# Designs tried in a protein design run: peptides against a protein of PDB entry 3WG5. Part 51

Target 1, 218 residues: chain A of PDB entry 3WG5
Amino acid sequence: LAKNIVYVAQIKGQITSYTYDQFDRYITIAEQDNAEAIIIELDTPGGRADAMMNIVQRIQQSKIPVIIYVYPPGASAASAGTYIALGSHLIAMAPGTSIGACRPILGYSQNGSIIEAPPKITNYFIAYIKSLAQESGRNATIAEEFITKDLSLTPEEALKYGVIEVVARDINELLKKSNGMKTKIPVNGRYVTLNFTNVEVRYLAPSFKDKLISYITD
Target 2, 218 residues: chain A of PDB entry 3WG5 as posed
Amino acid sequence: LAKNIVYVAQIKGQITSYTYDQFDRYITIAEQDNAEAIIIELDTPGGRADAMMNIVQRIQQSKIPVIIYVYPPGASAASAGTYIALGSHLIAMAPGTSIGACRPILGYSQNGSIIEAPPAITNYFIAYIKSLAQESGRNATIAEEFITKDLSLTPEEALKYGVIEVVARDINELLKKSNGMKTKIPVNGRYVTLNFTNVEVRYLAPSFKDKLISYITD

## One batch from the design tools (peptide; made by RFdiffusion4, then SolubleMPNN)

Design b1_p11_8_s2 (from b1_p11_8, 3 letters changed)
Fold by OpenDDE base, seed 5:
Structure b1_p11_8_s2 (fold): chain B 218 residues (1-218), chain C 218 residues (1-218), chain A 11 residues (1-11)
Amino acid sequence: as target 1 above (218 residues)
Amino acid sequence: as target 1 above (218 residues)
Amino acid sequence: TVFEPITFPTV
């Protein structure tokens, strides 16, 4: 029986236009091979909102399920990472990770203080993050509080509050726990039941360019 | 039986004079073919107020219904996009989209801070957006709050408050849900009942120029 | 009068 393929790729660091290119490349490879899913191991402190919105759109346009996995322990899906996760087909977190802290800012002043976003921008992102939560059947109240209270959650809290779907220590536990789950958003207009029975796991390596850019932006 | 034609076109990015040319071209093509309607898939963060007002005027002068569809998921009809939507014959939103945040600004300072519009300009746009809402039988209180509170709404909120007419996942669902609805503003002085029974959907591609400009403005 | 694109804040 032809093994269903599950791709695993890593995205680490700030969310930029280059991070969009990584998502697009990884998802495209998995789409071309008609993979059962792609798992993106995500570790990000946040980044650009434009790139984030484009990434969410690319995930939602995917022909296959995109699973965001906050991994490894010590990683976070902070700020932009939370939006990306909420825009995905399934969210998993490893123990010792975090999610949230989604308050938009205009940037940092010369003294390192945060330049607050005007209410216009904050309200836009409140509506946006609530929309992502509602569409995925996730907790929209918590999604709002990720902005209004700059809330961050543990995996256990996020699971309990209905922000995420799985807590898993590694890829094998993730596959085991998510097997038979439905995607939280549609794939090609349909909610897909994940089938991780007899899958081949294929790791996508970052390109040389991906490694270089990550090194420059860190 | 001759298939009634529905055109679908995409407008993405900032609202500029070039965006007006896109609207004009798309609507003109649909008018020439006596289409049942044109659906504009809109994704915009906002743009120029002059271009926006010209686009609204062009929509209202259309010989056929112009449906603004905030699409795909992750898209927005922000700022200028909301005015355009409120000036149209029907508003639809996809799940995971947003509408609102209509406070006018003068621009950005060198440090990226918003330059606030003087009360004179703000009051002008309050009157204008309320007029668009009232003429279309949409919620004028919310339209005002899109400016005064810089409010943004989800599709479900916008539907509930009577800002929009349809929430739809795709063009097929939009056609199905809007079939038999009346336009919210007149077409050639008459409110038209939409007939999407046995329609041919024709997609209008952006011109090469449209693609190039989009690439430069992103 | 420019309706600003939402400045893409860092989120």
Scores: peptide ipSAE 0.107, ipTM 0.365, DockQ to the pose 0.145; fails the geometry check
Fold by OpenDDE base, seed 3:
Structure b1_p11_8_s2 (fold): chain B 218 residues (1-218), chain C 218 residues (1-218), chain A 11 residues (1-11)
Amino acid sequence: as target 1 above (218 residues)
Amino acid sequence: as target 1 above (218 residues)
Amino acid sequence: TVFEPITFPTV
């Protein structure tokens, strides 16, 4: 029996191998406690494609629903963050956040200019992001345009276009609005109906290592 | 007039955006002092393609010769490290080091298996690594095989095949053997003959930030 | 940790 517990954890900054460890740790804690779901408050400019793909796979292997919540206002799920969101069981955004801008790059040149990814890499990620959207029943055309047009959307636009499922100002509104929604991808091979009636919210804190890495990357 | 100063700095661990900052800082210090060269003692398993390409570009924009020295014994210039080396003005290796294994990957799966790069990405990096080898007059066939065969070479093999220029046990032997060699790529549009007669060796220390990042990544 | 040689793109 799932405990009426919802975990909330924050992941901020660049998507790295350490970000994978954070996702794995947080999801594992919530799985062990048989939580109804975990909400990951995400604020990222993007990051490594490898870490992103691993995080998506970890989410898709989760024994519980993983909700990506672009939060607080001013946060973004940019680039790798959008892929992670599209790979999740539910996407929510706070007002004043953004999603998209998924064009892969090879890096920044010394002059701060973007080193463009070759068409071959770009096309790979177009196919990948479209697959994530299609598998989750989200707007695959917009997912493609996140790359081809470097498109960024407001929460209201993202909701309107069927990229995300919820616009919510806070955790309480998120729980209220997502209650009774089905996960957009399966959990252990089954689509789960979220039950946020009479739930206890538990916040997970970053580890000491998490704090140290944040201090270095900031 | 170039000062008869050669800088030596160490770069260890994964190639990241912070590794770029280290290269930039170290090269800038040596440029400001009009050093004869900088030697970067490199020990890396690889890392990010973006950071690698930026580092290569930074080296190629250097106002002074940048020598990559795979050091100490037991060190490697693996993957991204090989690209960096091939992009440099001179490559040296200590006995008991390795170079190669340049096959790009998308990441590691949760089971520790490698996520293969699509042929399109692999072919891009084949073309790129071959260009670095060709521009530096190094063995482009072996550079390709670093990817296609996941080839790793000993210093003696790498020297024999024309991948590197020097095998040296220490900085003194490196300076002695590389004295009078021309840079394999231009410095400010000109091939420079290295002059290590009567040079002072100056060691650059990692910054506090460098030490902190090493502590986190180890 | 024996990191196999890896070159990763960024997204």
Scores: peptide ipSAE 0.076, ipTM 0.398, DockQ to the pose 0.201; fails the geometry check
Fold by OpenDDE base, seed 4:
Structure b1_p11_8_s2 (fold): chain B 218 residues (1-218), chain C 218 residues (1-218), chain A 11 residues (1-11)
Amino acid sequence: as target 1 above (218 residues)
Amino acid sequence: as target 1 above (218 residues)
Amino acid sequence: TVFEPITFPTV
């Protein structure tokens, strides 16, 4: 029986246009090989709203399930990372990770102070994050509170509140726990039941460009 | 007579946090040497609003005049670049450059389509760009139209409409034309009359980090 | 540098 393939790729750092290119590349590779799914190991403090929205759109357009896995322990799906997660087919978190803190800002002043987003931007992202939660059958109230309260949740809290689907220590536990779960959003117009029986895990390495960008942003 | 120093530095590409670091570094070097001014040769298609606002703040906090020079021919101070220019002590443009097109967007969809900013974001930036124009004694009506009409102007038009102060082909012409002009915003609480008599022009090179970022974004 | 979680618009 031809082994079902699951791709795993790491995306770390700020959400930017380069992060979009990483998502696009990784998902495209997995699509080309007709993978059962791709797991994106995500560790992000957030980033650009535009890049985030583009990434969400790329995930939604994926021909295969895209699983966001907040990994490793100590990682976060903060701000833009939470939106990306909420836009995905399945969210997993490792113990010792976090999700939330989605309050939009205009930036940091030279003194390191936050430049507050006008209420109008904040309200836009409240509506947007709620839409992602609603479309994925996740907790839209908590999604709003990620903004309005700058709420951050543990994996256990996020699972309890119906924000995420899986808490897993590693890829093997993730595959085991998510096997038989339905995607929270459609894949090609259909909710897919994940099949991780006898899968081959393939790791995708960062491109040379990806490594260079990471080196600059660190 | 100790030669008055004018620093010149190039900033090219998208307005990001790295661009802020470039502005900060360049201005700081010029401040440390008690330069008469720094000229930033700007060529940007725009970028992040946060980085832009931080750059504007950095310029406003400068101990020396910061002159934005849209250069070389073919360059633009588009979007965020226009805001930065309007936040500066003096704006110059080379022939064959442009300024404007300040309509905020949320980003580009995967298909390359613009994700429109909600009216509330647009209105925020209208208010902001008008404030920059008003504070600098520049044309606030045209500043608004940079957003509402996505207006782009030639140097001659921008000068005519009172958006910019100088049209110059090169640094020498810029120094000649701007000599004796008052800054459009205060330097340390005072409007400064620029003195470019017998100045030494010093070019600041991009840092290794700056070069690396530019190489990745190109 | 703890980059606080941030989401930014573009201009």
Scores: peptide ipSAE 0.039, ipTM 0.349, DockQ to the pose 0.204; fails the geometry check
Fold by OpenDDE base, seed 2:
Structure b1_p11_8_s2 (fold): chain B 218 residues (1-218), chain C 218 residues (1-218), chain A 11 residues (1-11)
Amino acid sequence: as target 1 above (218 residues)
Amino acid sequence: as target 1 above (218 residues)
Amino acid sequence: TVFEPITFPTV
C-alpha cells in the first residue's frame, strides 16, 4: 500500500509578505502531491498583520490539512503567529514553546517604546482573533486575552484552555497524537479526520529565494 | 487652459506588501487622471525587501512621473525607503529629513541585536542599489556606502553628492524647484521634463483599508 | 498593528 505523505516545512522569523510566499509554496507543493497534511514548524515573534491575514486566508484555502507546530523548544507563535495558528487546521506546540502576545501595536518609537494601537484597531483585531477562535472551535475568551492582556501561554496552558490541540516533543509524537483527530476548520468545505497511519515524512527545504528573503526580512 | 494635476499622497511607516498596495493605488489614480506627476510624501524606517522591490518596479512601470518626497521634517527614507527613492523619477527631501542606512539585516535577535545578513545577500543588495543609482544617474558610490557604511545623509549632503535632486520645505517649493527638471528615469520609455506651471495640487487620502493596514503594519 | 514582532527594517 502506497504510503501517505506528510510534508514538514520550517517557517522562522518575522511574518511578512515573503512568509506568505513560503506558506503558499509549501502548501502548494503538498497540495500537488495530495499529501495527508503539511506540518509547518513555526517560530515567529510575529510580524505584519496584512501578511498574517493573507497567510490565514491561504491556510483556509488549502486543499489539505495545515498543521501549525510551534517548534523547536524555545520557539514561539507570538503575535501574528498566534493568529496564523488559530487560522489553521490543527495547532501543536512543543514543550518549552509559547503562544500569544497578540496586542496590535503601531510600532516602536525612537526610544524603543511601543506605540500603542488606537482602540479602533485593537477592537478590529479582537474581533478578528475571536472569529478565528470561534470558527476553529477554540477558546475565544483566551484569544481575546491574547490581545487585551497580552497573554502568553505555555503549551500545557494552551491545551488546557482549548487554544491548541496537541502538545508534542517532535514530529513523530505529533503524528501519533494527532492521528484520528479532526481538523478544527474545514478542508475544501469538510472537516477531515487526519490519517497518519503508514505515512512518509517529507521535509521541504527553503528555496534559494526563501533563504534570500528570509535573509532580507529577518 | 485646464490646470494640470499633481497628486500628493502620504506613505508612512514600514515598507510592506500593503505599502505596495498604497503605491499601486495612488499611482493608478494619478495615471487614470493623466496627472503631471504624483508626489509621494514618504516617511519610512524601512521594511521588507520584497515589498521594496515590488514598489520600485511599480514606480518604474508608472505612466506618470513619481516623485519621492521625504517629508515632513523629521521624516526619513531609511533603508527600503532609500531604494524606493533611488528607483523613482525624482527625489526630494525636506530640511531635517534623512536618507540612507540601507544595510540589509536578517532581523533582530531576541536580545534586540541585529542579525547581520550574510555577505551573499549584502552583495546582492549592493549590486541592486548601485543599479538603481546608475539607472537614475545618481551617485552609485554613495548608494553602495548606504549599505557598506550604513551611511545616512542629510538633504544637503544627499543633494551635494548627487543622490537626490531637490531640497524643499514644502510642496510649493518642491513644485517650483522641480519645474523644468527631467525625470531621472524614463516614463513610458522617455525622460519627461516636469511641467509644474499652472498645476492644481490634489491630495489623496489613505483608504479605510490603508488606514487599517497602516494601523496593522505600523 | 505591528504585531510586536520588531518589524525589522530589513532593508
Scores: peptide ipSAE 0.026, ipTM 0.299, DockQ to the pose 0.186; fails the geometry check

Design b1_p11_8_s3 (from b1_p11_8, 6 letters changed)
Fold by OpenDDE base, seed 5:
Structure b1_p11_8_s3 (fold): chain B 218 residues (1-218), chain C 218 residues (1-218), chain A 11 residues (1-11)
Amino acid sequence: as target 1 above (218 residues)
Amino acid sequence: as target 1 above (218 residues)
Amino acid sequence: TVFYPLTFETK
């Protein structure tokens, strides 16, 4: 039986294997408590494609709804963050945040120039991001344009285009607006209707490792 | 009972959560077969510090000896690759390879310039790399200089300075030279003497996912 | 070479 609990955790910085560990730890804690959902306050400039793919897979394997919330104002779900959001059960954004800019690159040269991804890689991520959007019933055309045009959207634009589900200023508004919404992907093979009536909000603090890695990565 | 089997697998490209998945998969296969050891042919320019830390932890938790082999000639264990090597049971290098260049960076700016890591981050990785070297009985002074001087070493220099254990041209020479060596870190709490007498060499091919991610990451 | 979507941090 699900407890009337919603977990909230923050993931900030670059998407890496440690970000995977953070997602896995936070989701696992919320799963163990049979939480109604976990909200991940996401603020990322992007990161590793492989870490991103593992995070998406971990979200898809979650026993509970995972809500990605681009928060606070000034935060972004850029690059890998967009893929993660598109792979989640519900996307929310705070006013003054952004989503998009998904073009893959190989890295940066020693002089700092962007090393462009080969067309085969770009095409793979186009197919992948479109798949995430399609699987979640979100705008796959815009998802492709996040790569092909390196498009970045405001919350209002993202909502308008059907990329995200909620614009909310805070957790309370998010809970209020998302209450009664169906997950955009299944939980254990079923679309879940979120029930945030009389829920306790539990904040998960970053572990000492999380603080250290975030400090080392931010 | 350990089978007279040594696994050999290749990990090429940037260190990421997928590289972690590769390490985990390869080590797990070799553990399941009770292999005498696994040799990871490593060729990496570096990658994510968090993925690196998880890989190091996975190696330390291995039920079998994990040998990092910087291979083929022209390969490197740069940045994250050096940390992984220093966290392994034995380090080998082929002639014409390199190890070092461990200075952490935050990333690259849009103009491509290196974003320098804050001193606190640099100091953390200095402490971390020194710990790996000390735990493995390797040269911690040189390990620190891999960061502070961004030092890169040849196999001959790395062997001379006590950073690595073997210089070998191929797997057969590696097996011959490492036969009878003790692991530089414990396996299940004990230092293991490697026994490569009458071993079968089994090559692990990358999975379809490995090939795809390597293709997307290389 | 592990592909980063646009925002890179390589270490």
Scores: peptide ipSAE 0.046, ipTM 0.299, DockQ to the pose 0.165; fails the geometry check
Fold by OpenDDE base, seed 4:
Formats: structure tokens, C-alpha cells, sequence
Structure b1_p11_8_s3 (fold): chain B 218 residues (1-218), chain C 218 residues (1-218), chain A 11 residues (1-11)
């Protein structure tokens, strides 16, 4: 029986237009090979709202399930990373990771102080993040608090509060725990039951361009 | 008599956090050498609002006059570039350049369509751009129309409408025309009369990092 | 955590 393929790729660093390109490339490869799913190992402190929204849209348009996995231990899906996760088909976190801290800012002052977003912008993102949570059947109240309280959660808290679906130490445990789960959002208009029985795991490496950008942004 | 120094640097491409670093680096160098001014040759299609605001703030905090020069012919100070220009001590444009088109967007859809900013965000930037224009004694009505009508202007139009101060073909003509002009915003709390008599022009090159980022973003 | 709300791009 032809082994189901699961792709795994890593996205690390700030969410930018280049991060969109990474998502697009990785998902496209996995789509072309009719993979059972793609797992994106995500470690981000946040980034651009525009890129984030585009990434969310790209995930939502995926022909295959996109699993966001906050990995490795010490990683975060902070700010934009939380939105991306909430826009995905399944969220997993490794022990020792975090999710949340979604308060929008307009940037940093020269003194390193945060320039607060005006209430109008903050309220827009409150509505947006709540929509993502609601559409995925995740905790919209906590999603709002990711902004209003700049809340950050542990994997265990995030699971408890219904923000994420899986806590897993590694890819193998993730596959084992997510096997038989339904996607939290539709794939091509249908909720998909994940089948990770007898899967082949294929790792996607960053392109040369991806490596170069990561090196510059780190 | 010690020649007054005018620095010239180029900033090209999307306005990002890296563009902020470029501005900061260039202005800092010019400040350290007590330059008469720095001229930033700007060619941008726009970019990030956060980075733009930070750049504006960095310009406003400059110890020396910062002149934005939309250059070379064919260049634009589009979107974020317009805001940066309006936040500067003097705006110049070369013939065949443009300024404006400041309508905020939330990004591009996968199909390349623009995701419109909600009215709340648009209105914020209307207020912001008008403030920049007002503080610099420039045309706030046109500044608003850069957003509401997505207006773009030629150098001649921009000069006519009081958006910019100088039309110049090159650095030498710019220096000649701007000599004796007062800055449109204060330098260290005072409007400065530019003195470009017997100046030495020093060009600042992008750092290796700047070059690498530009190569990746182009 | 930095979440930046807005982009400007030329049409």
C-alpha cells in the first residue's frame, strides 16, 4: 500500500513577506505530492500583520491539511505566529514552547519603546483573531485576551483552554496523537480526518534564498 | 575654511525594518561628522507602516537636516515613501519621479488582489499624514488625497501644490536650489537655514548587510 | 512580541 506522505518543514524568525514565500513553497510542494499533510515547525517572535494575513489565507486555501507545530522546546508562536496557528488546520506545541502575546504595535521608538497601536487597529485585530478562533472552533475569548492582556500560554494551558489541539515532544508523537483527528478548519470545503498510519515523513529544507534571508534577519 | 559636509546615501526598495536600519546608520554617520545635511536618495514603492513611522521619528530626531530626494528619474516615493518625505526637513524630486499613492492596504491576496484596509486604519493614516503635512507646512489637503484618492503627483505638481520644496535633476542642482532654504521642520527645535556653499559631498555606501538584504528583496 | 498592522504597497 502506497505510504501516505507527511511533509515537515521549518519556519523560523520574523513573519515577513519572505515567510509567506516559505509557506507558499512548502505547502505547494506538499500539495503537488498529494501529501496527507504538511507540518510546519514554527518558531517566531511575530512580525508583519500583512504577511501574517497572507499566510493565513495561504493556509486556508491549501489543498492539504497544514499543521502548525510550535517547535522545538523554547520556540514560540508569538504575535503573528499565534494568528497563523489559529488560521491552520491543526495546532501542536512542544513542551517548553509558548503561544500568544498578540498585541499589535506600530513599531519601536528609537529608545526601544513600543509605539502602541491606536484602538482602531487593536480592535480590528481583536475582531480578526476572534474570527480565526471561531472559524476553527478554538477559544475566541482567549484569542481576544492574546491581544487585550497580551496573554501568553504554555502548551498545557493552550490545550486546556481549547486554543490548540496537541502537545507533542516530537514529530513522531505529533503524528501519533493527531492521527484520526479532524482538521479544525476545512480542506477544500470539508473537514478532513488525518490519517497518519504508515506515513513516510519527508523533510523539506529551506531554499538557498530562505537560508540567506534567515541569516540576515536573525 | 573647513568645507561643510553633505552626506548622500541611497535607500531603494520596500520600506522595512532594514530600511529603518539604513536610515539610522546613514543619519548617525552624518550626525557624528556634524554634517550640514544628509540627502537620502529615495526610490521606494512603499512598504511597512511601522517601519515608516519609525523612520519618520528617526528623521525628526535627527541632529542634522535630512533631505529626502526622490531620485533617480523613474523613482518614486510611493506610499510609505511619501510619509517619510513629509516627515523630513526638505523634499526634493528629480524630473520623471512620482510621489503619493498612500492608500493603506492589509496586503495582497494570493490572487494578487489588494486587501483593503478597514476605514478605521485608513482614517488613522489620514490623520497621520495630515499631521506630517501640517507640521512641515506642506499641503495637508493633498496629503489626505494621497490616501483618499490614491493620488500620485509629478514633481512639478507636487511643487505647485506645496507638497515638496525642490525639483532638481541631480545633487548639484539640489544643493544649489536648497541653499538658503529653511528646513520645513525643526532640527533640535529650530528651523535651520541650509548652507550649501562650498560643501563637500560625501557618498555613503550601503553596508554589506544592506546590500545583501537589497539583493534578496529586489 | 511585535505585530505590525499595516503595509503600504503601490498598486
Amino acid sequence: as target 1 above (218 residues)
Amino acid sequence: as target 1 above (218 residues)
Amino acid sequence: TVFYPLTFETK
Scores: peptide ipSAE 0.027, ipTM 0.318, DockQ to the pose 0.788; fails the geometry check
Fold by OpenDDE base, seed 1:
Structure b1_p11_8_s3 (fold): chain B 218 residues (1-218), chain C 218 residues (1-218), chain A 11 residues (1-11)
Amino acid sequence: as target 1 above (218 residues)
Amino acid sequence: as target 1 above (218 residues)
Amino acid sequence: TVFYPLTFETK
């Protein structure tokens, strides 16, 4: 039986192999405690595609619901963050946040200019992001446009278009609004109805390693 | 006259020259609007000393109070973050956050081992951090121990020892508790009494560039 | 290796 416990953790910055380790650690802690869910407060400009795909896979393999919450106001789930959100059990956004801008690039040139991805890579990610949207019952047309038009949405637009499930100002409003919602993807092969009635909220701190690598990568 | 507006912005990750640009942009926006204060939600493992010193200087030059809020729970103002906090007009921490670990290093060796700073650099930062503490009427002994003992404190310890001014769970509690407090350093040559009565909270989002560089540095 | 939050000076 899931405990009436919800974990909250923060993941911010670029998506890297270390961000995978953060997701894995946070989800594992919440799984071990049989939490009702984990809420990941996500603020990312994007990052590595390989790490992103591994994170999505780790979320999909979670034994508990993983809620991606684009938070706080001013945050974004940009690029890789959008894929991660679309791969999650529920997406929430705070007012003043954004989602989208998913056009893949190969990197930056010496002058700081974007090196565009070749069509084969772009097409791969179009197929991938549409798959994530379809699997979660979210707007696959908009998911494609996150790449093809480099589209970014407000929370209100993302909710309106069926990209996300909740707009919430804080964790308490998120818990209240998401209570009784079904997960958008299965947990252990089943769509879970979220139960946030009489929930204890437990915050997870970044590990010492999390703090260090965030320092090294900046 | 300061408007009954408080800006809130988030700075997370390593302290770099780009983090300086974030501080400068956020403070400038709040200054231009004659905000009562800006609250910077800080979560950092540390970073570059040069960027840190520039950030401290930018805060000290602010035309409005700059409140460093170590937030959310699990965040830290580690290393460079502690210096930044000690250089600010008010320090708040959320429960489950930390401050300290200020020992300077030269970098990391190829094997990931820390390259220790020579005594001349360590002594420079001891003098510097003590100066920040003394100028702000904070505990200079503990500030020194952040380096000499690589000390890290909880919010309760930091408050108890007179390193910080407020423990608050959220922005609303922070505003309530800090209302009527004097800034710990001058604003335009005067210690300002914070007025958070009937304040509008405005959140600042990371710029597109903020999002991009956070992606490149990770 | 436990890496500490670090402040380093780049010369």
Scores: peptide ipSAE 0.024, ipTM 0.260, DockQ to the pose 0.104; fails the geometry check
Fold by OpenDDE base, seed 3:
Structure b1_p11_8_s3 (fold): chain B 218 residues (1-218), chain C 218 residues (1-218), chain A 11 residues (1-11)
Amino acid sequence: as target 1 above (218 residues)
Amino acid sequence: as target 1 above (218 residues)
Amino acid sequence: TVFYPLTFETK
């Protein structure tokens, strides 16, 4: 019986155009192999709004389910990471991770102080994050509070409030718990039931370019 | 007679956090040497709003005059570059360069189409660019139209409309034409008269890190 | 988290 493939790839660090390239490359590989899904192990403090929106769009255009997995313990899907997660087909978190803190900022001043976004920008991203939550059937009130209150949640809280779908310690537990779940957004216009009963896990490595860029940005 | 030093440095490419680091480093060197001014040869298609705002702030906090020079011919101070220029102590342009096109965007879609900024963001940057123009005694109406009409100007037009102060073919002509001009914004709270009568020009080279990052981002 | 409104990048 041809094993259904599940890809796993890691995306760590700031959300940038290079992060988009990683998402695009990884999803494309998984699409070409007609994988059952791709799991993206995400650890990000946030990053660029443009790159974030492009990543969300790329995920939404995926021909296969894209699972965002906040992993390992100590990781976060902060800010841009939360938007990406909310734009995905399924969100999982490992124990000891966090999600939220989505208030947009214009940057940092020389003294390290945050330059606040004007209400107009903040309100735009409130509308955007709420739309992502609503489209995915996730808690839009909490999504709003990720901005308005800089709210951050534990995996247990995020699950309880209906922000995420799975709490899992590792890939095996994630596959087990998400098996039989429907995607929270469509894949090619259809909600897909995940089937992880007879899967082969394949890990995707970062390209040389990815490694070099990470080395420079870290 | 101790020659007054004028530094010249090049900043090319997208406006990013690394571009901020370049500005900061170059200005700091010139400040430490008590230079008469630093000239930044700028060629940018634009970039990140956060980095742009930080650069503007860094320029405004400079202990010496910072001259933005759109150079060489074919260069532009597009979008973020225009904001940076408007935040500087003096703007010069070489013939065959351009300035303007400041409409904010949220990014590019996968098909290469522009994702438009919401009116709220656009209006914020209209207010911001107008403030920069007003503070520097430059044409605030044209500054607004850089956004509302995506207006781009030639050096001759920009000079005519009071957006810039100098059209110059090279550094020598720039020094000659700007000699005796007052800065358009304060230096340490005072408008400074530029004195280029007996100056030594020193070129600052990009650091190894700057070269590496440029190589990766280009 | 830094959200960048991009200023227009001319490609």
Scores: peptide ipSAE 0.029, ipTM 0.321, DockQ to the pose 0.692; fails the geometry check

